# Peptides against a protein of PDB entry 7SID, part 137

Target 1, 151 residues: chain A of PDB entry 7SID
Amino acid sequence: LHMYLMLLKELPGEEYPLPMEDVLELLKPLSNVCSLYRRDQDVCKTILNHVLHVVKNLGQSNMDSENTRDAQGQFLTVIGAFWHLTKERKYIFSVRMALVNCLKTLLEADPYSKWAILNVMGKDFPVNEVFTQFLADNHHQVRMLAAESIN

## One batch from the design tools (peptide; made by RFdiffusion4, then SolubleMPNN)

Design b2_p28_5_s3 (from b2_p28_5, 14 letters changed)
Fold by OpenDDE base, seed 3:
Structure b2_p28_5_s3 (fold): chain B 151 residues (1-151), chain A 28 residues (1-28)
Amino acid sequence: as target 1 above (151 residues)
Amino acid sequence: SAAEKEEEYRKKLYEKSEELLKKLKESE
């Protein structure tokens, strides 16, 4: 876990996007890590903070690429799981804030949710619709963050 | 076609989602 988290932390920012091949390799174990540590709030928060770099990379990529779609799918699966568990009230506010930041970044890349669609339990949820739900979050800081993210 | 690619993408997404959910259940 620690080695993987360090790898995520060392991802370059938007100034130097990673090749999609590298993004895919990084995403491969992510679902398993998230599943294993889904009840660890600190680990989940850390993961969500670090995957912001992945979102930024995905937003700058060519959406017509097969590798891009694969990466998007893997990433959105993880985000969908986090959102689903959030709906079940499994995460504290700090984790929800990290998730909101991820969703914000997705909306910046895809404001109309053409590809940024979460699939949970066989149903599709556009991120723009999901994001608005955080405006009614129980925690004031989450609501504020969501409100500040609206363009 | 673009439509076919989108359908394939969604299919993969559904499969991955189900796989993750299965893993979550198994780890309970």
Scores: peptide ipSAE 0.166, ipTM 0.662, DockQ to the pose 0.780
Fold by OpenDDE base, seed 1:
Structure b2_p28_5_s3 (fold): chain B 151 residues (1-151), chain A 28 residues (1-28)
Amino acid sequence: as target 1 above (151 residues)
Amino acid sequence: SAAEKEEEYRKKLYEKSEELLKKLKESE
């Protein structure tokens, strides 16, 4: 886990996009890691903070590439799971803050949610629609962050 | 076609999502 988190942390951002093949390799274990540590708030927050770099890389990729779609899908699956658990009130505000930052970055790359669509329980939820729900979050800092991101 | 590619993408997304959710439920 620690080694994997370190790799996520050191991933280049938007300034230095990685080849999609490298992104895919990094994303492969992510789903499993998130599943294993879903109840650990600190680990979840760390994961969400570090995957921001992945989102930045995905936003500059060729959407017509099969590898890009695969990477996007794998990432969106993880984000969808975090959102689902958030709706079930499983995460504290600091984790939700990190999730909002991920969603913000996704919207910057795809403001109209053409590809940034979460799938949970067989239903599609565009990120822009999901994002607006955080405007009504119970925690004031989460609401403020969400509001700031829309402007 | 573009439509076919999008449909294939969605199918894969659905499968991966369901797989993850199943794992989450099993570990609870």
Scores: peptide ipSAE 0.181, ipTM 0.684, DockQ to the pose 0.811; fails the geometry check
Fold by OpenDDE base, seed 2:
Structure b2_p28_5_s3 (fold): chain B 151 residues (1-151), chain A 28 residues (1-28)
Amino acid sequence: as target 1 above (151 residues)
Amino acid sequence: SAAEKEEEYRKKLYEKSEELLKKLKESE
């Protein structure tokens, strides 16, 4: 809980570029927080909504930087976990919608999934392919959001 | 080289993903 509150406090309320070092600091506890709260749908939704700011920052950063790669890796690891649990039908539609928004933002930054590739259990899942699968989501609102995102 | 950097990146992703998945399973 303390880590979660700290993370939420440090996340910016508005969209603006952050130094990569700050992004890394924000991402450090995220994996643990996600692990602790993975069963709480509301917390997961909140996390996914807040990390949208991180995604936007990552897309505007120097991709050749080691820190950028590290930040991207940490972020993609978390998104990959959410994706994995989504495939296992562990999350309700509202969480999936939040995930779609994250994926949408990633695709805006990396339309061809050059770096936006989820790695789960040693397998690579390009975000563009992952995103396309949400067009066939069981919930109509998720499908609609995914469809609107490609326009 | 660029290829080496990419390989290292993918390796790190693999390791981190496995670690996180392990933590998730342990928390069940």
Scores: peptide ipSAE 0.167, ipTM 0.670, DockQ to the pose 0.849
Fold by OpenDDE base, seed 5:
Structure b2_p28_5_s3 (fold): chain B 151 residues (1-151), chain A 28 residues (1-28)
Amino acid sequence: as target 1 above (151 residues)
Amino acid sequence: SAAEKEEEYRKKLYEKSEELLKKLKESE
């Protein structure tokens, strides 16, 4: 886990995107990691903080590429799962903060949610619509972060 | 076509999301 998280942390940002093939390899174990540690708030927070680099990397890729769509899909699946569990009140505010930051970054790359769409339980949820839900979060810091991001 | 690619993309997302959610449930 720690080794994997380290790799995520060291991912180059939007300025130096990785080849999509490398991104795919890094994303491959992510779902399993999230599943194994879904009840560990600290690990989840760390994961969400580190995958910010992935978001930034994906935002610079060509959306017409099959590999890009595959990578986006794998990533969005994970984010969707975190959002779903958040809706079920499984995560503390600090984890939700990290999730909001991920969503914010997605919106920066795709303001109109053309590709930034979460698919959860067979339904599509555009990130811009998902994001507005955090404006009503129970924790004031989450609400504030969401409010700042939407402006 | 672009529309077909998008449809395939969404289908893949569906499959992956269901797979992950299933794993999450099983890990409980």
Scores: peptide ipSAE 0.175, ipTM 0.682, DockQ to the pose 0.807; fails the geometry check

Design b2_p28_5_s4 (from b2_p28_5, 11 letters changed)
Fold by OpenDDE base, seed 4:
Structure b2_p28_5_s4 (fold): chain B 151 residues (1-151), chain A 28 residues (1-28)
Amino acid sequence: as target 1 above (151 residues)
Amino acid sequence: EEKKREEEYKKKLYEKSKELLEKFEESE
């Protein structure tokens, strides 16, 4: 886990996007890792913080369309799961804040939610719609973070 | 057909989401 997290952390930013093939390889274990540590708030927070770099890479429209969609799908599946459990109040505010940051980054990459759509068991939730829900989060800091992101 | 590809993609996402969520909710 720690090695994987370190790898995520060391990803280059948007200025130097990784080849989509590398992104895909990085994403492969992500769902499993998230699943294994879904109840560990600290690990989840760390994962969400580190995958921000992945989001930046996924926003590259000039990449291979099929691979890009695959990568986006894999990533969004994980985010969707975190979102779903968030709705079920499974995560503390610090994890939700990390999730909001991910969503914010997604919106920066895809302001119109062309691809940034969370699919939760067949239902589509555009990230912009999901994001606005955090404006009404129970925790003050989460609401503030969400609000600051929109302004 | 683009529409068909889109439907297949959505189906794949559905299945992946379902699979992951089942794991997330497992043992609760």
Scores: peptide ipSAE 0.415, ipTM 0.840, DockQ to the pose 0.811
Fold by OpenDDE base, seed 2:
Structure b2_p28_5_s4 (fold): chain B 151 residues (1-151), chain A 28 residues (1-28)
Amino acid sequence: as target 1 above (151 residues)
Amino acid sequence: EEKKREEEYKKKLYEKSKELLEKFEESE
């Protein structure tokens, strides 16, 4: 876990996007790692914070490539799972804060949710609509973060 | 043809989501 988290943390930022093939390799174990530590709030928060680099890479790639769609799909699957459990009140505010940051970054890359759509058990949830729900979050800091992200 | 590819993509996303959520819900 620690080695994987370190790799995620050291990913190049928006200035130097990785080849999509490399992004795919990093995303392959992500779902498994998330599932193993789904009940660990700190690990989930850390994962969500580190995958922000992945989001930045996804937004700058060739949208027409199969690899891009694959990478986006794998990433959105994980985000969708975290979103689903968030709706089930499984995560504390700090994890939700990290999730909001991910959603914010997605919206920066895809403001109209053309590809940033969470699919949860066959149901589609555009990220812009998902993000709006955090404006009504029970925790003050989450609401503030969501509001600041829009302005 | 494009419609078919889109449908296949959506199906794949559905299956992946289902698989991951099943793992998330194990022993809950």
Scores: peptide ipSAE 0.412, ipTM 0.838, DockQ to the pose 0.822
Fold by OpenDDE base, seed 1:
Structure b2_p28_5_s4 (fold): chain B 151 residues (1-151), chain A 28 residues (1-28)
Amino acid sequence: as target 1 above (151 residues)
Amino acid sequence: EEKKREEEYKKKLYEKSKELLEKFEESE
């Protein structure tokens, strides 16, 4: 786990985008890792914080490539799962904060949710629509973080 | 054809989401 997390952490930002093939290789184990540690709040928070780099890389790629869409799909599947469990009140505020940051970064790359759409059990949830729900989060810091991204 | 590709993509996302969520809901 820690080795994988360090790998995610060292991913270059949007100023130095990686080849999509490398991003795909990095994403392959992500769903399994998230599943294994889904109940560990600290690990989930760490994962969400580190995958911010992935979002930044995805936003710099050609959206028409098959690899880009594949990478987006794999990533959005994970984010969708975290979102789903968040709605089921499975995560504490610190994890939700990290998720909001991921969603914020997605919106920066795709403000109109053209590709940033969470599919959860066949239902589509555009990230911009999902994001607005955090404005009504029960925790004040989550609401504040969500509000900061709108301005 | 593009519509078909989009439908296949959505189907793929559905299956992946379902699989992951099933794992998330498994008992330890």
Scores: peptide ipSAE 0.415, ipTM 0.841, DockQ to the pose 0.845
Fold by OpenDDE base, seed 3:
Structure b2_p28_5_s4 (fold): chain B 151 residues (1-151), chain A 28 residues (1-28)
Amino acid sequence: as target 1 above (151 residues)
Amino acid sequence: EEKKREEEYKKKLYEKSKELLEKFEESE
């Protein structure tokens, strides 16, 4: 886990995008790691904070290749799972804040949710619609973060 | 052809989502 988290942390930002093949390799174990530590709030928060760099890399891709779509799909599957458990009230505010930051970064890369669509058990949830729901979050800091992201 | 590829992609996403959520809900 710690080695994987270190790799995620050291990913370059949007100024130095990685090849999509490298992004795919990093995403391969992500779902399993998230599943294994789904009940550890601190680990989930850390993962969500670190995958922000992945979102930036995905957004910089100008290619509509199969690899890009695959990478986007792998990432969105994980975000969709976190979103689903958030709706089931399984995560504390700090994890939800990290998720909001991920969604914000997704919207910066895809403002109209052309590809940023969460699929949860066959149902599609555009990220822009998902994001607005955090404006009504029970925790004031989450609401404030969401509101600041809109302005 | 494109429609078929899109349907296969959506099916893949559905299966991946289902698999992950089942793991998330699995009791220890």
Scores: peptide ipSAE 0.411, ipTM 0.838, DockQ to the pose 0.841

Design b2_p28_6_s1 (from b2_p28_6, 11 letters changed)
Fold by OpenDDE base, seed 2:
Structure b2_p28_6_s1 (fold): chain B 151 residues (1-151), chain A 28 residues (1-28)
Amino acid sequence: as target 1 above (151 residues)
Amino acid sequence: SKEEEEFLEELKKELEEMKKKAEEEKKK
């Protein structure tokens, strides 16, 4: 786990996108790692913070390639799992905020939710709608964070 | 919870199926 998290942390951002093949290799164990540590909220928060780099890479990729679609699918399934459990209040607020940062980054990369669509339990949820729903559900906490950021 | 475990297992299966399909396409 430690080595994997270090690799995720060192990923280049949007300015220097990785080959999609490399992104796929990094995503390959992600589902299993998230599943194994789903009850460890500190690990989950760390994972969610680190996968932001993956989102940035996906945003500048060739959307028509199969590798891109595969990478997007693998990433979105993990995000969908976190979103589902977040809706059920299985995670503390800090983990939820890490998730919403992923959603925010997805919206920046795909403002119209062309590919940023979560599939949860067979239903599709565009990230723009998911993001709005999160803000509504956590309105009080969001306001508190906004107030804190200007201090 | 039981529902949580079932959901995660379903997503794992979906992911594995996607990987399988991707591997098959690479062989073509």
Scores: peptide ipSAE 0.022, ipTM 0.479, DockQ to the pose 0.143; fails the geometry check
Fold by OpenDDE base, seed 5:
Order: sequence, then C-alpha cells, then structure tokens
Structure b2_p28_6_s1 (fold): chain B 151 residues (1-151), chain A 28 residues (1-28)
Amino acid sequence: as target 1 above (151 residues)
Amino acid sequence: SKEEEEFLEELKKELEEMKKKAEEEKKK
C-alpha cells in the first residue's frame, strides 16, 4: 500500500502527463487496493487525495485514443463506486470531501463532461451533476467548512 | 459495469460490517 500510495503521490502534474499506457498500468491495481482497504476510511481518504494526479493526467489525454477511454473507464469505475457510497453517507465527511475534490478536479479538466461521466448501477451521471448533488446534500457542512477556512 | 458492481458490492459489504461492529461497541 505504502509503495502504491507513494507512486500515486509522485505522479507528474497536469503540465507533464504520463503516457497513457503508463497511466493504465498505474490504474490496474487501484480497484484492488481500494477493495483491500475498504474498511479503513483513512486509507481511502489518502487514496482519493493521491489519485488527483491521475485525474490531471486523464484530463490532458487525447479523447480519441482507445487507451485513453480505457483508462478513463477504469478510473471512473472506482470514483463511481465511491460516489455511490458517499451518496448514501457511508463514508465519513473527510472521505467525502476527498471525493468531492476529485470530482472538482475532474470538472476542471472536463467542464462539459465529455468523458467525465460516472456510470453507477447502470446509469450515467455527468460529474457536474454529481458535484452539484454533493453540494446540495452537504450544504450545511460545506458552509461550515468554508466559514472555518475564512476564520 | 460489471467491475463497478463488484467493487461497489465489496465496499458495501465491508461498510455494513463496520456499522454492525460500531453498533455493538455502542451497546457496551
């Protein structure tokens, strides 16, 4: 786990994305890692914080590439799973905030949801709608967080 | 989709177990 997390943390930023083939290799164990540590919400939070670099890489990729679509699909599968559980308030707030930060980053990379569409339980959810729904569901907590950040 | 369902099911299962454990601890 530690090695994988460090690898995710050290991924190049948006300015210097990895080749999509490398991104695919990095994504392969992600679902398994999340599943393995699904009982540890602190680990899940850490994973979600670190996969922000993956989002940045995916956002800079060629949309017409088959490898890009594959990578996006694998990534969105994991995010969709977290989203579904978050929607049901199965995760603590800190994990939910880590997820929304991923969604925010996705939205910044794909503001029109050309590819950033979560497929959860057979239904498609554009990230912009998902993000809005999160804010609505957690409006009070979001406001509290914002107030704390100002003070 | 199948991969998503499997992942989601595993997470849900574990979270339910966590909830059960938490409830048991609260009763002590």
Scores: peptide ipSAE 0.027, ipTM 0.459, DockQ to the pose 0.024
Fold by OpenDDE base, seed 3:
Structure b2_p28_6_s1 (fold): chain B 151 residues (1-151), chain A 28 residues (1-28)
Amino acid sequence: as target 1 above (151 residues)
Amino acid sequence: SKEEEEFLEELKKELEEMKKKAEEEKKK
């Protein structure tokens, strides 16, 4: 786990995107790691904070590539799982905010939800709708955090 | 909960099926 988290942390951002093949290799164990540590909220928070770089890499990729679609699918599956558990209030607010930050980054990369669609239990949820729903559910707390980020 | 476990297992299964399909496409 420690080694994996370290790799995620050191992932280059949008300024120096990794080859998609490398992104795929990092994503392969992600589902298993998240599942195994789903009850450890500190680990989940760390993962969500670090996968922001993955979002940036995916946003800069060519959607026509099979590898890109595969990477997007694997990533969105994990985000969908976190979203599902978040709706069930299984995570503390700080973890939920880490998730919404991922969603925000996805919206910035794909504002029209061409690929940023969560599939949860066989149903598709565009990220813009998911993000809006989160803001509605956590309006007060989100405003407080937004104010703090400006100061 | 049991429901959460079932959900995560189902997603894992879907991911594995996706990988299998991707490998089959490479053989064509």
Scores: peptide ipSAE 0.022, ipTM 0.476, DockQ to the pose 0.208; fails the geometry check
Fold by OpenDDE base, seed 4:
Structure b2_p28_6_s1 (fold): chain B 151 residues (1-151), chain A 28 residues (1-28)
Amino acid sequence: as target 1 above (151 residues)
Amino acid sequence: SKEEEEFLEELKKELEEMKKKAEEEKKK
């Protein structure tokens, strides 16, 4: 786990994106790791924070690539799972914020949710809608966080 | 809590199912 998280942490951002093939290889174990440590909120938080770089890479990728689609799918599966749990308030706020940062980054990479669509419980949820819903659901908490950041 | 554990287990199953579906789609 630690080694994997370290690799995720070292993933370059938009300025120097990794080849999608490499991103895909990094994503392959991600769902398993997330599932295995789903009860460890610190690990989940760390994962979500690190996969921000993955989002950036996915956003800069060729959408026509099979590897890109595969990577996107795997990534979105993980995010969708976290989203589902977040809706149930199963994660602490810090984890939820880490998730929303991922969603935000996805939205920035794909403002129109062309590919950034979460499939949860067999239903598709565009990230732009998901992000908005998160803000609505956590409006108070978000405001509190914002206030704390200013102080 | 027990309820939370059950939920997490269900989520795990859901994730696995989603992965399975994704894998099946790749094979098509």
Scores: peptide ipSAE 0.028, ipTM 0.469, DockQ to the pose 0.182

Design b2_p28_6_s2 (from b2_p28_6, 10 letters changed)
Fold by OpenDDE base, seed 3:
Structure b2_p28_6_s2 (fold): chain B 151 residues (1-151), chain A 28 residues (1-28)
Amino acid sequence: as target 1 above (151 residues)
Amino acid sequence: SSEEEEFLKELEKELEEIKEKIKEEEEK
């Protein structure tokens, strides 16, 4: 886990995207890692924070590449699983916010949800709609976070 | 915790669906 998290943490941002082949290699163990540490919400939060780098790389890629579509699919499937549980309030607020940051980053990379579509329980959810729904459902908590950040 | 158990059950279900989907794609 530590090695994997370090690799995710050291990923370059939007300025220096990695080859998609490298991104795929990083995504391969992601679902397994999440499964192994599913009981530890702190670890999940850390994972979600680190995968932000992956999102940034995915957003820089060409859509016509098979590897790009594969990487996007693998990533979105994992995020969708987290989102499903988040919607059901199975995660603490800090974890939910970490996931929302992922969604925010996805939205920034794909504002019109051309590829950023979550499939949850067989149903498709464009990230822009998901993000909007989150804001509606958690408007109070978001305001509180903003207030705390100012203080 | 009943809530934790339910959480884990649903997470495992979602992850299993992910694995099955990946497996199906690999078999193509």
Scores: peptide ipSAE 0.022, ipTM 0.451, DockQ to the pose 0.107
Fold by OpenDDE base, seed 4:
Structure b2_p28_6_s2 (fold): chain B 151 residues (1-151), chain A 28 residues (1-28)
Amino acid sequence: as target 1 above (151 residues)
Amino acid sequence: SSEEEEFLKELEKELEEIKEKIKEEEEK
C-alpha cells in the first residue's frame, strides 16, 4: 500500500502529464486498494489527495485512445464509489473534503462534464452536478450544526 | 465547525468563479 501510494504521490501535474499508458497502469490496482481500505479514513483521504494528480493527467488527455477511455472509466469508477459511500455517511468530513477536491479538479478540467460522469448504481451523474449537490448538502449541514452547537 | 464553514465558503467561492468562466465561454 505505502509503495503504491508513493507512486501515486509522485505523479506529475498538468505541466508534465504522464503517458496515458502509465496512468492506466497506476489506476489498475487502485480500485482494489480502495476496496481493501474503504473503512480506513486516513488511507482513503490519502488516496483521494494523491489521485488529484491523476485527475490533472486525465483532464488534458484526448478521448480518442482506448487507454484514455479505460483510464477515465477506472478513475471515475473509484470516485463514484467514494461518492456513493459519502452519501451513505461512511466517511468523516475530512475525507469528504478530499473527495470534493477531486470533484473540483475534475470540474476544472472538464467544466461541461463531457467525460467526467460518475456512474453510481447504474445512474449517471455529471460531476458538475455532483459537485454542486455536495456543496448544497454540506453547506446546509454545517449551518444546521452551527445552529445547534456553541462551537 | 468554524473551520468547516470557512472551507465551504471558499469552495462556494471557487464554484462561483468556475460557473462564471463557463458562462463566459458559452456566451462566445
Scores: peptide ipSAE 0.089, ipTM 0.630, DockQ to the pose 0.027
Fold by OpenDDE base, seed 1:
Structure b2_p28_6_s2 (fold): chain B 151 residues (1-151), chain A 28 residues (1-28)
Amino acid sequence: as target 1 above (151 residues)
Amino acid sequence: SSEEEEFLKELEKELEEIKEKIKEEEEK
């Protein structure tokens, strides 16, 4: 886990995208890692913070390539799982904030959810709709937390 | 922490801006 998290953390941002083949290699163990530690709040938060770099790489990739679609699919599967558990209130607020940061990054890369679509329990959820729902439910809480942090 | 404070403040602002942009697109 420690080694894998380090690899995710060191992934270049959107200004320096990796070849999609390398991104795929990083994504291969991700689902398993997330599954193993799905009930560990700290690990989940760390993973979600680090996968932001993956989103940035995906956003600059050729959307027509098979490798891009594969990488997107693998990544979105993980995000969808986190979203599902979030809806069931399995995660604390800080983990939810890490997730919404991922969703925000996805939305910036794909504002109309052309590819950023979560599949949860066999149903598709465009990220723009997911994000809107999250804002409706949590915007007040986010503002309150921000205000408290400023004090 | 100071970093967390700044992040949360920025997040609040960005979330509000994104919300408005989404709303504008839906109204078109």
Scores: peptide ipSAE 0.054, ipTM 0.620, DockQ to the pose 0.026
Fold by OpenDDE base, seed 5:
Structure b2_p28_6_s2 (fold): chain B 151 residues (1-151), chain A 28 residues (1-28)
Amino acid sequence: as target 1 above (151 residues)
Amino acid sequence: SSEEEEFLKELEKELEEIKEKIKEEEEK
């Protein structure tokens, strides 16, 4: 786990995107790692924070390639699983915030959800709709916390 | 925590910026 997390942490930023083949290799174990540690809030938070670089790489890739679609599919499957468990309140607030940060990054890369569509339990959920729903549900809480931080 | 509150504050700011960018793109 620690080696994998270190690998994710060392991913280059938007300035130096990884080849899609490397992205695919990184995504292969991701689902398994997330599944194994799905009940560990700290590990999940760390993973979600580090996969932001993966999102950025996917957003800058050629969307017309089969490899890109494959990578997107694998990644969205993982994000969809996190979102599903979040809706069931299986994750603490800090983990939910980390997930929302991922969704935000996806929205920045694909604001109209052309490819960023979560498939959960056989139903498609565009990320822009998912993100909007989250904001609506937690708007009051976010505002309250933001206001408290100013004081 | 203070870190969480700061994150939420920054998130709100960034979301507003994203909203503005989306609006600008829709108007083009």
Scores: peptide ipSAE 0.091, ipTM 0.642, DockQ to the pose 0.027

